# Ledger of designs, part 2: peptides against a protein of PDB entry 5LHZ

Target 1, 78 residues: chain A of PDB entry 5LHZ
Amino acid sequence: QLLKSVFVKNVGWATQLTSGAVWVQFNDGSQLVVQAGVSSISYTSPNGQTTRYGENEKLPDYIKQKLQCLSSILLMFS

## One batch from the design tools (peptide; aimed at target 1 Q35 K58 L59 L70)

Design b1_p10_2_s2 (made by RFdiffusion4, then SolubleMPNN; from b1_p10_2, 5 letters changed)
Fold by OpenDDE base, seed 3:
Order: C-alpha cells, then structure tokens, then sequence
Structure b1_p10_2_s2 (fold): chain B 78 residues (1-78), chain A 10 residues (1-10)
C-alpha cells in the first residue's frame, strides 16, 4: 500500500509504502525500493528487469549513484 | 551490510 508520494525534481517520484520502504521511480524509467534498516534493495531497470541485491552483494555503480539521492528523499518523509 | 545502509541513509 502507498502512503505518500512526492515529486523530486531531476530525480522522479518517491513513494513511502506502508511497509516502511521507499519506492523511487526515476525519470530514466528505472525503479528502486529501499528501506532503512534493511540491507537489501530492489532495482528495476528501464527495460523492466528486476534484481534484488543482498547486503553482501556488490552494487553496480549506476545503482550506487541513484542511492546517493536517497538521503535527501528520506528527509522529505521525516 | 553497513555500506548499503550508509548509501541509503547518507
């Protein structure tokens, strides 16, 4: 379930889920689902392929770059 | 994984 969605300029849309996770839909068509305190993330590429990354798994640089804006997004929900 | 958590939060 969705709680709140906010538009993030030059990024996309960020939605807080009832689970506590944050779902980001980026302008490039990719998506990211993360949750504070959870060491795994879900990434969906623009072509629709979804990959779940565990806590000990190396993340591609393009995903790390998207994670860099999450601190600002999370602040919007605090 | 501290690195992943830090990337999300910071």
Amino acid sequence: as target 1 above (78 residues)
Amino acid sequence: DRQLIQEVRA
Scores: peptide ipSAE 0.130, ipTM 0.710, DockQ to the pose 0.424
OpenDDE base, seeds 1, 2, 4, 5: peptide ipSAE 0.125, 0.123, 0.127, 0.129; ipTM 0.712, 0.708, 0.712, 0.714

Design b1_p10_2_s3 (made by RFdiffusion4, then SolubleMPNN; from b1_p10_2, 4 letters changed)
Fold by OpenDDE base, seed 5:
Structure b1_p10_2_s3 (fold): chain B 78 residues (1-78), chain A 10 residues (1-10)
Amino acid sequence: as target 1 above (78 residues)
Amino acid sequence: DKELIEKVRS
């Protein structure tokens, strides 16, 4: 379930879920789901492929960049 | 949520 969504200019939409996760839908068609207390993150590429990354797993740079954007977005929810 | 923010930053 969704709690609230916020529009982020030049990024996309960020949504808080009742689970505590944050779901970001980027303008490039990709998606990212991150949740506190969960070691893994979920990334969905524009082609619809979803990949789970563990906390010790090396992330592609493009995903790291999106996480950096997310860190800024999360400040709006704090 | 402080924990979530820190998780993303790390």
Scores: peptide ipSAE 0.122, ipTM 0.712, DockQ to the pose 0.169
OpenDDE base, seeds 1, 2, 3, 4: peptide ipSAE 0.119, 0.120, 0.120, 0.120; ipTM 0.708, 0.713, 0.710, 0.711

Design b1_p10_2_s4 (made by RFdiffusion4, then SolubleMPNN; from b1_p10_2, 4 letters changed)
Fold by OpenDDE base, seed 2:
Structure b1_p10_2_s4 (fold): chain B 78 residues (1-78), chain A 10 residues (1-10)
Amino acid sequence: as target 1 above (78 residues)
Amino acid sequence: DRELIEKVRA
């Protein structure tokens, strides 16, 4: 379930889930799901393919860039 | 959530 959604200009929507996860829906149609205490992150590409990455796994640059956007968003709500 | 922020930054 959803707790709260925040619109982020030129990025998309960030939503807190009741699970504690943060779900970001980017304008390009991609999605990220990240949660504290969970070692993996979930990325869904615009074509609908979902990939889970572990904490020590190399991330593609385009995902790193989106994570940086998320870090900035989360700082605003800390 | 500081833990979440640090996770994303890593």
Scores: peptide ipSAE 0.179, ipTM 0.754, DockQ to the pose 0.173
OpenDDE base, seeds 1, 3, 4, 5: peptide ipSAE 0.175, 0.172, 0.146, 0.173; ipTM 0.750, 0.748, 0.744, 0.748

## One batch from the design tools (peptide; aimed at target 1 Q68)

Design b1_p11_1 (made by RFdiffusion4)
Pose (drawn by RFdiffusion4):
Structure b1_p11_1 (pose): chain A 78 residues (1-78), chain P 11 residues (1-11)
Amino acid sequence: as target 1 above (78 residues)
Amino acid sequence: SLLEEDAALLQ
């Protein structure tokens, strides 16, 4: 289920799963899950609360920030 | 770098 986990200083951990998903554990306690074939994203707050967002929903600013950092992480993997 | 600029948003 898990592939190699990569540490990114000042950000946190990024892990690719066998399902084609990416799970990021940020240093602020939040988590983000995305999958290539799924039209939704999963965010978990530092307090353990999970919220799923769809592609057509306006996302909160901090979700977008984390998605931007994730985009940078995926870019460095090339 | 781009990664450092994007990481700064998480502060």
Fold by OpenDDE base, seed 3:
Structure b1_p11_1 (fold): chain B 78 residues (1-78), chain A 11 residues (1-11)
Amino acid sequence: as target 1 above (78 residues)
Amino acid sequence: SLLEEDAALLQ
């Protein structure tokens, strides 16, 4: 269930879920789902492929770039 | 968490 959605200029839409997760839909068609306290993230590429990364996995640079955006987004929800 | 660690490192 959706709790709150915010438009982020030059990034996309960020939605806070009732589960506590944050769902980011980027303008490039990719998606990122993260949740505080959870040591894994879910990334969906523009082609629709979804990959879940655990806490001990090396993240691709393009995902790290999304996380940089996420840092700013999380500040908006704080 | 993974999210918190990466966010901290990338700031």
Scores: peptide ipSAE 0.028, ipTM 0.594, DockQ to the pose 0.074
OpenDDE base, seeds 1, 2, 4, 5: peptide ipSAE 0.026, 0.027, 0.028, 0.025; ipTM 0.586, 0.591, 0.592, 0.581

Design b1_p11_1_s1 (made by RFdiffusion4, then SolubleMPNN; from b1_p11_1, 4 letters changed)
Fold by OpenDDE base, seed 4:
Structure b1_p11_1_s1 (fold): chain B 78 residues (1-78), chain A 11 residues (1-11)
Amino acid sequence: as target 1 above (78 residues)
Amino acid sequence: SLLDEKASLLK
């Protein structure tokens, strides 16, 4: 379930889920789901393909860049 | 890892 959604300028929308996860819907149509205590992240490309990445798995640069936005996004929920 | 670092911010 959705808990709270915030608009993030030049990024997209970020939503806190009741599960504790944060769901980011980027302007480019991609999506990222991350959750504390979970050793994986979920990335959905603009074409709808979803990939789950583990904690020690090499991440594509474009995903790393999106993760860099997370700290700023989280401040919007604090 | 980068994943752990970012995910920990959700706590």
Scores: peptide ipSAE 0.065, ipTM 0.662, DockQ to the pose 0.055
OpenDDE base, seeds 1, 2, 3, 5: peptide ipSAE 0.061, 0.056, 0.062, 0.061; ipTM 0.657, 0.643, 0.656, 0.656

Design b1_p11_1_s2 (made by RFdiffusion4, then SolubleMPNN; from b1_p11_1, 5 letters changed)
Fold by OpenDDE base, seed 2:
Formats: C-alpha cells, structure tokens, sequence
Structure b1_p11_1_s2 (fold): chain B 78 residues (1-78), chain A 11 residues (1-11)
C-alpha cells in the first residue's frame, strides 16, 4: 500500500510504501524498490523484466546511477 | 557497498 508520492524533477516519481520501502518510477520506464534493513533491491527494466540484486553483487552502472538518486529523493520524504 | 549506503538512508 502507498503512503506518499512525490514528483522528482528529471527523475520520476517516488512513493513511500507502508512496508517501509521506497518505490521509484523513473522517466525511462524503469522501476526501483529499496528498503533499509533489506539486503537486496528490486529493479524492473522498461521491458518489464525484474531482477533482484543482493548487497554483495556487482550492480550494472545504470542501476548504480539510479541508486545515487536516493539520497536526494529521501530528503523529500523527511 | 553503494547499495548499503543508499538503502541505509531509509532508516
């Protein structure tokens, strides 16, 4: 379930979930779900393919770039 | 890791 959604310029939409996770829907159609205390992230590509990455896995650069947006996004929920 | 760094901000 959704708690709050915010528009992030040049990024997309970010939504707080009741689970504590943050769901980011990027302008390119990709999606990212991240939650503190969970050692994995979920990435969905624009074509709908979902991949789950653990904390010790090497992430593709494009996912690293999207993760770097989180610090700015989280400020919008504080 | 970058994952840990960014995800930890959600706490």
Amino acid sequence: as target 1 above (78 residues)
Amino acid sequence: SLLDQQASLLK
Scores: peptide ipSAE 0.104, ipTM 0.685, DockQ to the pose 0.057
OpenDDE base, seeds 1, 3, 4, 5: peptide ipSAE 0.101, 0.099, 0.101, 0.102; ipTM 0.683, 0.681, 0.683, 0.684

Design b1_p11_1_s3 (made by RFdiffusion4, then SolubleMPNN; from b1_p11_1, 4 letters changed)
Fold by OpenDDE base, seed 4:
Structure b1_p11_1_s3 (fold): chain B 78 residues (1-78), chain A 11 residues (1-11)
Amino acid sequence: as target 1 above (78 residues)
Amino acid sequence: SLLDEAASLLK
């Protein structure tokens, strides 16, 4: 269930889910889901492939960039 | 990590 959605210029849409997760739909067609208390993130590429990344994994640079962007978005929510 | 940083903001 969706709780709140906000438009983020030059990024996309960020949505808080009732589960506590934040779902970002990026303009490039990718998606990122992050939730506190969960040691992994879910990334969906523009082609629809979903990958889970753990906290100890080496992340691709494009994922790191999106996480940095997400951090800023989360700060805006709180 | 960036994951930790992002997750911490949700708490």
Scores: peptide ipSAE 0.088, ipTM 0.672, DockQ to the pose 0.057
OpenDDE base, seeds 1, 2, 3, 5: peptide ipSAE 0.057, 0.080, 0.074, 0.074; ipTM 0.661, 0.674, 0.660, 0.662

Design b1_p11_1_s4 (made by RFdiffusion4, then SolubleMPNN; from b1_p11_1, 5 letters changed)
Fold by OpenDDE base, seed 1:
Structure b1_p11_1_s4 (fold): chain B 78 residues (1-78), chain A 11 residues (1-11)
Amino acid sequence: as target 1 above (78 residues)
Amino acid sequence: SLLDQAASLLK
């Protein structure tokens, strides 16, 4: 379930879930889910393919860029 | 925190 959704200009929508996770729906159709206490992230590409990445994995640059956007969003929820 | 988790994944 959803707690709060915010519109982020030139990024998309960010939603805090009741689970504590933050779900970002990017303008390019991709999605990212990050949760405190969970050592992995979930990325869904525009074509609907979902991949989970662990904390010790090398991330693609395009995902790192999206995580940087997420960092700014998380500051808003703090 | 959630922020710390995201930051750790970037490094």
Scores: peptide ipSAE 0.070, ipTM 0.664, DockQ to the pose 0.070
OpenDDE base, seeds 2, 3, 4, 5: peptide ipSAE 0.049, 0.068, 0.056, 0.048; ipTM 0.655, 0.660, 0.669, 0.652

Design b1_p11_2 (made by RFdiffusion4)
Pose (drawn by RFdiffusion4):
Structure b1_p11_2 (pose): chain A 78 residues (1-78), chain P 11 residues (1-11)
Amino acid sequence: as target 1 above (78 residues)
Amino acid sequence: SVAERVQTFLS
């Protein structure tokens, strides 16, 4: 289920799964899961609360920041 | 791809 986990200083851990998903564990206690075939994203707050967002929803600013950092992580993997 | 999916949420 898990592939190689990569440490990115000042950000956290990024991990690719066998399902084609990416799971990011940020240093602030939050988590983010995305998948290539799924039209939703999963965010978990530092308090353990999970919220799923759809592609047509306006996302909160911090979700977009984490998505931007994730985009940069995926970019560096090339 | 995952990268393209992330850009969908950033657009």
Fold by OpenDDE base, seed 4:
Formats: C-alpha cells, sequence, structure tokens
Structure b1_p11_2 (fold): chain B 78 residues (1-78), chain A 11 residues (1-11)
C-alpha cells in the first residue's frame, strides 16, 4: 500500500510504502525499490526487466546514479 | 532505514 507520493522535478515520483520501502518511478521509465531492513534493492529497466542486487554486488553506474538521486530526495524529506 | 540502505549500496 502507498503512504505518500512526492513529485520530484526532472526525476519522477517517489513513493513511500507501508512496507517501509521507497519506490521511485523515474521519467525514463525505470523503477527503483529500496526497503529498510532488506539487504537487496530492486531495479526495473524501462523494458520491464527486474533485477535484484545484493549489497556486496557490483552495481552498474546508471543504478548508482539513481541511488544517489534517491539519497538526495530522502535528505530533502528527512 | 531506507537512507541507511541506500548509503550501504553507495559505499
Amino acid sequence: as target 1 above (78 residues)
Amino acid sequence: SVAERVQTFLS
């Protein structure tokens, strides 16, 4: 379930879920889900392919960029 | 927290 959705200029939408996750829907059609207490993150590409990454796995640079964006969003709303 | 989780992945 959704708790709160925030429009982020030039980024997309960031939504807080009742599960404790944050779901980001980027303008390029990709999605990122990060959840408190869960050791992996979920990335969905614009074509709908979903990949989960563990905390010790090497991340593609484009995902790191999106995570940095999310970090900035979280700081603004903390 | 989500913020902590993100930082873990960025570190």
Scores: peptide ipSAE 0.775, ipTM 0.950, DockQ to the pose 0.901
OpenDDE base, seeds 1, 2, 3, 5: peptide ipSAE 0.134, 0.137, 0.129, 0.768; ipTM 0.700, 0.702, 0.699, 0.948

Design b1_p11_2_s1 (made by RFdiffusion4, then SolubleMPNN; from b1_p11_2, 3 letters changed)
Fold by OpenDDE base, seed 4:
Structure b1_p11_2_s1 (fold): chain B 78 residues (1-78), chain A 11 residues (1-11)
Amino acid sequence: as target 1 above (78 residues)
Amino acid sequence: SVLEKVQRFLS
């Protein structure tokens, strides 16, 4: 369930879920879900394939970029 | 927090 959604110019939508997770829907069709207390993050590619990454895993650069974007969004609203 | 988690992933 959704709490609120914020439109981010040139990025997409960032949504806070009632679970506490943050769900980002990027303009390229990819998605990112991050929730505190869960050991992994969830990335969904534009084709709908979902992959979970642990904190100690090597991340693809494009995912790092999206996480950096999310970090900026979160800092903006902190 | 979500922010702290994201920052850990980026560290």
Scores: peptide ipSAE 0.770, ipTM 0.948, DockQ to the pose 0.850
OpenDDE base, seeds 1, 2, 3, 5: peptide ipSAE 0.769, 0.769, 0.769, 0.769; ipTM 0.948, 0.948, 0.948, 0.948

Design b1_p11_2_s2 (made by RFdiffusion4, then SolubleMPNN; from b1_p11_2, 4 letters changed)
Fold by OpenDDE base, seed 3:
Structure b1_p11_2_s2 (fold): chain B 78 residues (1-78), chain A 11 residues (1-11)
Amino acid sequence: as target 1 above (78 residues)
Amino acid sequence: SVLDKVQSFLS
């Protein structure tokens, strides 16, 4: 279930789920799901392929870029 | 927190 959604200019939509997860839908069609207490993150590419990454796993640069973007958003609203 | 989680993945 969705708790609230916020439009972020030049990024996309950021949604808080009732589960506690944050779901970002980027303008390029990719998606990112992050939740506290879960050891992995979920990334869905524009073509719909979903991949989970562990906390000790080396991340592709394009994933890091989107996580950095999310970090900036979260810091902005903290 | 989610912020802590994101930052941990970036560290």
Scores: peptide ipSAE 0.722, ipTM 0.939, DockQ to the pose 0.852
OpenDDE base, seeds 1, 2, 4, 5: peptide ipSAE 0.722, 0.719, 0.718, 0.719; ipTM 0.939, 0.938, 0.938, 0.938

Design b1_p11_2_s3 (made by RFdiffusion4, then SolubleMPNN; from b1_p11_2, 5 letters changed)
Fold by OpenDDE base, seed 4:
Structure b1_p11_2_s3 (fold): chain B 78 residues (1-78), chain A 11 residues (1-11)
Amino acid sequence: as target 1 above (78 residues)
Amino acid sequence: SVLDKVNRFLS
C-alpha cells in the first residue's frame, strides 16, 4: 500500500509505502526498494529482472548511482 | 532508518 509519492525532476517517482519501505521508480524503467530492518535492497532492471543485494556485497556502479540519488532525495526531505 | 541503510550501502 502507498503512503505518498513525490515526483523528482529528471529522476522519477519516490514513494513511501505503508510498510516503511521507499520505492523509487526511475525514468529509465528501473526500480529500487529500500526498507529499514531488512538486510538487503531490491533492484529491478527495466526488463523486470529483480536482484537483491546485501550490505557487504560489491554493488554495480549504476546501482551505487541510484542509491546516491535516493540518498539525496531522503536528505532533502529530512 | 532508510537513509542510514542507504548510507551504509554506499560506505
Scores: peptide ipSAE 0.752, ipTM 0.944, DockQ to the pose 0.853
OpenDDE base, seeds 1, 2, 3, 5: peptide ipSAE 0.751, 0.751, 0.752, 0.750; ipTM 0.943, 0.943, 0.943, 0.943

Design b1_p11_2_s4 (made by RFdiffusion4, then SolubleMPNN; from b1_p11_2, 4 letters changed)
Fold by OpenDDE base, seed 4:
Structure b1_p11_2_s4 (fold): chain B 78 residues (1-78), chain A 11 residues (1-11)
Amino acid sequence: as target 1 above (78 residues)
Amino acid sequence: SVLDKVQRFLS
């Protein structure tokens, strides 16, 4: 369930879920879900394939870029 | 927090 959604220009939509997770829907069709207290993050590619990444594993650069974007969004609202 | 987690992933 959704709490609120924020439109981010040239990025997409960032949504806060009732679970506490943050769900980002990027303009390229990919998605990112991050939730505190969960050991992994989930990335869904535009074709709908979902991959989970642990904190200590190497991330693809495009994932890092999207996480950096999310970080900026979160800092903006802090 | 979600922010803390994201920043850890980026470290």
Scores: peptide ipSAE 0.757, ipTM 0.946, DockQ to the pose 0.849
OpenDDE base, seeds 1, 2, 3, 5: peptide ipSAE 0.756, 0.755, 0.755, 0.756; ipTM 0.945, 0.945, 0.945, 0.946

## One batch from the design tools (peptide; aimed at target 1 V34 V38)

Design b1_p12_1 (made by RFdiffusion4)
Pose (drawn by RFdiffusion4):
Structure b1_p12_1 (pose): chain A 78 residues (1-78), chain P 12 residues (1-12)
Amino acid sequence: as target 1 above (78 residues)
Amino acid sequence: LTSLHERVQSFL
């Protein structure tokens, strides 16, 4: 289920799963899961609360920030 | 990884 986990200083851990998903554990306690075939993203706050967002929803600013950092992480993997 | 990057950009 898990592939190689990569440490990114000043950001946190990024991990790719066998399902084609990416799970990011940020240093602020939050978590983000995305999947290539799924039209939703999963965010977990530092307090353990999970919220799923759809592609057609206006996302909160911090979700967008984490998605940008994730985009940069995926870019560095090439 | 390209498909994942494109999926992330669709939310941005």
Fold by OpenDDE base, seed 4:
Structure b1_p12_1 (fold): chain B 78 residues (1-78), chain A 12 residues (1-12)
Amino acid sequence: as target 1 above (78 residues)
Amino acid sequence: LTSLHERVQSFL
């Protein structure tokens, strides 16, 4: 269930879920889901492939960049 | 949101 969706210029949409997760739909067609209390993140590529990453894993730079973006978004929500 | 931010930061 959705709580709030925010349009982020040059990024896409960020949505807060009732689950405590944030769901970002990027303009490039990729998606990122991060949830408090869950030690992994979910990344979906534009082709629909979903991969979960643990916090101890090496992340591709393009995912790190999206996480940096999400970090900025969260600061705006606060 | 604090915990969520911390979660994001743990990957950076």
Scores: peptide ipSAE 0.664, ipTM 0.911, DockQ to the pose 0.952
OpenDDE base, seeds 1, 2, 3, 5: peptide ipSAE 0.664, 0.662, 0.663, 0.664; ipTM 0.911, 0.911, 0.911, 0.912

Design b1_p12_1_s1 (made by RFdiffusion4, then SolubleMPNN; from b1_p12_1, 6 letters changed)
Fold by OpenDDE base, seed 5:
Structure b1_p12_1_s1 (fold): chain B 78 residues (1-78), chain A 12 residues (1-12)
Amino acid sequence: as target 1 above (78 residues)
Amino acid sequence: IQELLNKVQSFL
C-alpha cells in the first residue's frame, strides 16, 4: 500500500510504501526501490528490465547518480 | 527513513 507520494521537480515521483520501501519513478522511465530490512536495491530500466544489486556490487555510474538523487529525496522525507 | 539513508549511502 501507498503511504505518501511526492512530486520532485525535474526528477519524478517518490512514494513511501507501508512495506517500509521508498519507490522513485524517474522522468526517464527508470525506477528505484529501496526497502527497509532488505540487503539489496532494485533498479528498473526504462524498458522495464529489473535488476537487484547487492551492497558489495559495483554499480554503473548512471545508477549511482540516481541513488544520490534518492538520498537527497530521503533527506526531504526526514 | 534513516535506515534507508544509511542503506543507500552504503551503495555509493
Scores: peptide ipSAE 0.742, ipTM 0.938, DockQ to the pose 0.837
OpenDDE base, seeds 1, 2, 3, 4: peptide ipSAE 0.741, 0.742, 0.742, 0.741; ipTM 0.938, 0.938, 0.938, 0.938

Design b1_p12_1_s2 (made by RFdiffusion4, then SolubleMPNN; from b1_p12_1, 5 letters changed; failed a check: near_copy:native)
Amino acid sequence: IQELLEKVQSFL

Design b1_p12_1_s3 (made by RFdiffusion4, then SolubleMPNN; from b1_p12_1, 5 letters changed; failed a check: near_copy:native)
Amino acid sequence: IQALLEKVQSFL

Design b1_p12_1_s4 (made by RFdiffusion4, then SolubleMPNN; from b1_p12_1, 5 letters changed)
Fold by OpenDDE base, seed 2:
Structure b1_p12_1_s4 (fold): chain B 78 residues (1-78), chain A 12 residues (1-12)
Amino acid sequence: as target 1 above (78 residues)
Amino acid sequence: IQSLLQKVQSFL
């Protein structure tokens, strides 16, 4: 269930879920889901492939860029 | 949100 969705200029939409997760839908069609208490993050590519990454894994640069963007969004909501 | 922020930052 959705709690709140906000439009983020030049990024897409960021949504808080009742689960406590934050879901970002990027303009390029990719998605990120981050949730407290879960050790991994979820990335979905524009083609619909979903990959979960642990905190000790090497991340592709394009995902790091999106995480940096998400960090900025979270600061905005704090 | 603070915990999520810390989590995301730990991946960077």
Scores: peptide ipSAE 0.705, ipTM 0.930, DockQ to the pose 0.843
OpenDDE base, seeds 1, 3, 4, 5: peptide ipSAE 0.704, 0.705, 0.705, 0.705; ipTM 0.929, 0.930, 0.930, 0.930

Design b1_p12_2 (made by RFdiffusion4)
Pose (drawn by RFdiffusion4):
Structure b1_p12_2 (pose): chain A 78 residues (1-78), chain P 12 residues (1-12)
Amino acid sequence: as target 1 above (78 residues)
Amino acid sequence: LTPLHERVNSFL
């Protein structure tokens, strides 16, 4: 289920799963899950609360920031 | 990772 986990200083951990998904554990306690075949993203707050967002929903600013950092993480993997 | 990167950017 899990592949190599990569540590990114000042951000957190990024991990790729066998399902093609990416799970990021940020240093602020939040978590983010994305999958290539799924039209939704999963965000977990530091308090353990999970919220799923769809591609057609306006996302909160901090979700977009974390998506941007994730984009940079995926870019550095090339 | 290209499909994943495109999926992530679709939310941005």
Fold by OpenDDE base, seed 4:
Structure b1_p12_2 (fold): chain B 78 residues (1-78), chain A 12 residues (1-12)
Amino acid sequence: as target 1 above (78 residues)
Amino acid sequence: LTPLHERVNSFL
């Protein structure tokens, strides 16, 4: 269930879910789901491939960049 | 920071 969706210029849409997760739909067609209390994140590439990453895994730079973007977005949510 | 923000930051 969706709580709030915010349009982020030059990024895409960020949606807060009732589950405590945030779902980002990037303009490039990729998606990112992060949830408090869950030690992994979910990244979906534009082709629809979904990969989960644990907090101790090395992330591809393009995912780190998206997380950095998300970090900035979250500052606006709270 | 919120728990969600902390979670995001844990990957950075």
Scores: peptide ipSAE 0.737, ipTM 0.933, DockQ to the pose 0.821
OpenDDE base, seeds 1, 2, 3, 5: peptide ipSAE 0.736, 0.735, 0.734, 0.735; ipTM 0.932, 0.932, 0.932, 0.932

Design b1_p12_2_s1 (made by RFdiffusion4, then SolubleMPNN; from b1_p12_2, 5 letters changed)
Fold by OpenDDE base, seed 3:
Formats: structure tokens, sequence, C-alpha cells
Structure b1_p12_2_s1 (fold): chain B 78 residues (1-78), chain A 12 residues (1-12)
């Protein structure tokens, strides 16, 4: 279930889920899901492939960029 | 949301 969806210019949509997760749908077709209490994050590439990354993993730069974007979004909502 | 922020930043 969705609590709130926000359009973010030049980014896409950010949605807060009732589960406590935040779901970002980027303009490039990729997706990012982050949830408190879960040690990993979920990234879905534009082709639909989903990968979970742990906190201690080396992230691809494009993932870091999207996480930075998400961080900025969360800061705006805090 | 604060917890999520901390989590995201821990990945960066």
Amino acid sequence: as target 1 above (78 residues)
Amino acid sequence: LSALLEKVQSFL
C-alpha cells in the first residue's frame, strides 16, 4: 500500500509505502527500494533485473548516484 | 524517515 507519492523533477517518483519502505521510480526506468530494519537495499535495473546490495558491499557508481539522490529526497521530507 | 536516511547514507 502507498502512503504518499511525490513527483521529483528530473528524477521520477518517490513513494512512501505502508511497509515503511521508500520506493523510487527513476526516469530511466530503474527502481530503488529502501526499508528500515532491512540490511540490504533493492535496485531494479531498467531491464527488470533486481539486485540486493548489502551495506558493506562495493556499489557501482550509478547506484551510488541514485542513493545520493534518494538521500536528498529523504532530507527534503525530514 | 530519519532511520531511512541514516540507512541510505550508510551505503554511501
Scores: peptide ipSAE 0.677, ipTM 0.919, DockQ to the pose 0.899
OpenDDE base, seeds 1, 2, 4, 5: peptide ipSAE 0.674, 0.676, 0.675, 0.674; ipTM 0.918, 0.919, 0.919, 0.918

Design b1_p12_2_s2 (made by RFdiffusion4, then SolubleMPNN; from b1_p12_2, 6 letters changed)
Fold by OpenDDE base, seed 2:
Structure b1_p12_2_s2 (fold): chain B 78 residues (1-78), chain A 12 residues (1-12)
Amino acid sequence: as target 1 above (78 residues)
Amino acid sequence: LQALLDKVQSFL
């Protein structure tokens, strides 16, 4: 259910899914999935552990950095 | 797309 994948220099790949989600595969092996209408985000660490975070949770700084990166990517799509 | 931006920003 991939719509479009974009290579992002020094980051990895960002993919739009038919579901409306955006899936980022970072160069370090981690992954981030964000979807409008869903109150949580999904982060997968390089070791394969997946954690969902709610909007009221405090995130580790390294995840915040990746979310900020994702924001920049989304702006590229606009 | 804006909805996604808003969503991401809400986590920061």
Scores: peptide ipSAE 0.694, ipTM 0.926, DockQ to the pose 0.934
OpenDDE base, seeds 1, 3, 4, 5: peptide ipSAE 0.692, 0.694, 0.694, 0.692; ipTM 0.926, 0.926, 0.926, 0.926

Design b1_p12_2_s3 (made by RFdiffusion4, then SolubleMPNN; from b1_p12_2, 5 letters changed)
Fold by OpenDDE base, seed 2:
Order: structure tokens, then sequence, then C-alpha cells
Structure b1_p12_2_s3 (fold): chain B 78 residues (1-78), chain A 12 residues (1-12)
């Protein structure tokens, strides 16, 4: 269930879920889901492939860039 | 949101 969705200029949409997760839908068609209490993050590529990454895994730079963007979004909502 | 911030930062 969705709590709140906000438009983020040059990024896409960021949504707070009732689960406590934050879901970002990027303009390029990719998606990120991050949730407190869950040790992994979820990335969905534009082609629809979903991959979960653990906190000790090496991330591709393009995902790191999106996470940095998410960090900025979270600060915006704080 | 701080827990989420900390989590995201841990992946960077």
Amino acid sequence: as target 1 above (78 residues)
Amino acid sequence: LQPLLDKVQSFL
C-alpha cells in the first residue's frame, strides 16, 4: 500500500510504502526499493530484471549513483 | 528516515 508519492525533478517518483520501504521509480525505467529492517536492497533494471544486493556486495557504479540520488531524496523528506 | 539513510550510505 502506498502512503505518499512525490515527484523528484530529473529523477522520477519516490514513494513511501506502508511497509516502511521507499520505492524510487527512475525516469530511465529502473527502480530501487530500500526498507529498514531488511539487509538487502532491490534494484530492477529497465528490462525488468530484479536483483537483490546485500550490504557487503560490490555494487555497479550505475547503481551507486542511483543510491546516492536516493540518499539525497531521503534527506529531502527528513 | 535516519535508519534508511544509514542503510543507503552503507552500500556506497
Scores: peptide ipSAE 0.685, ipTM 0.923, DockQ to the pose 0.851
OpenDDE base, seeds 1, 3, 4, 5: peptide ipSAE 0.681, 0.683, 0.683, 0.682; ipTM 0.923, 0.923, 0.923, 0.923

Design b1_p12_2_s4 (made by RFdiffusion4, then SolubleMPNN; from b1_p12_2, 5 letters changed)
Fold by OpenDDE base, seed 2:
Structure b1_p12_2_s4 (fold): chain B 78 residues (1-78), chain A 12 residues (1-12)
Amino acid sequence: as target 1 above (78 residues)
Amino acid sequence: LQPLLNKVQSFL
């Protein structure tokens, strides 16, 4: 279930799920899902490929950029 | 949301 969805200028949509996860749908068609208590994050590319990354993995720069964006979003909602 | 912030930061 969705709790709340907010429009983020020049980014897309950020949604809080009842699971406690935050789901970001970026304008480029990619997606991020981050949830406390889960050791990995989920990234879905614009072509629909989903990859889960662990906290010790090397991330592509484009994903790091999106995570930095997510960090800003979380600060906005805190 | 602090736990989520901490988690995201750990990936950066």
Scores: peptide ipSAE 0.687, ipTM 0.926, DockQ to the pose 0.922
OpenDDE base, seeds 1, 3, 4, 5: peptide ipSAE 0.686, 0.685, 0.686, 0.685; ipTM 0.925, 0.925, 0.925, 0.926

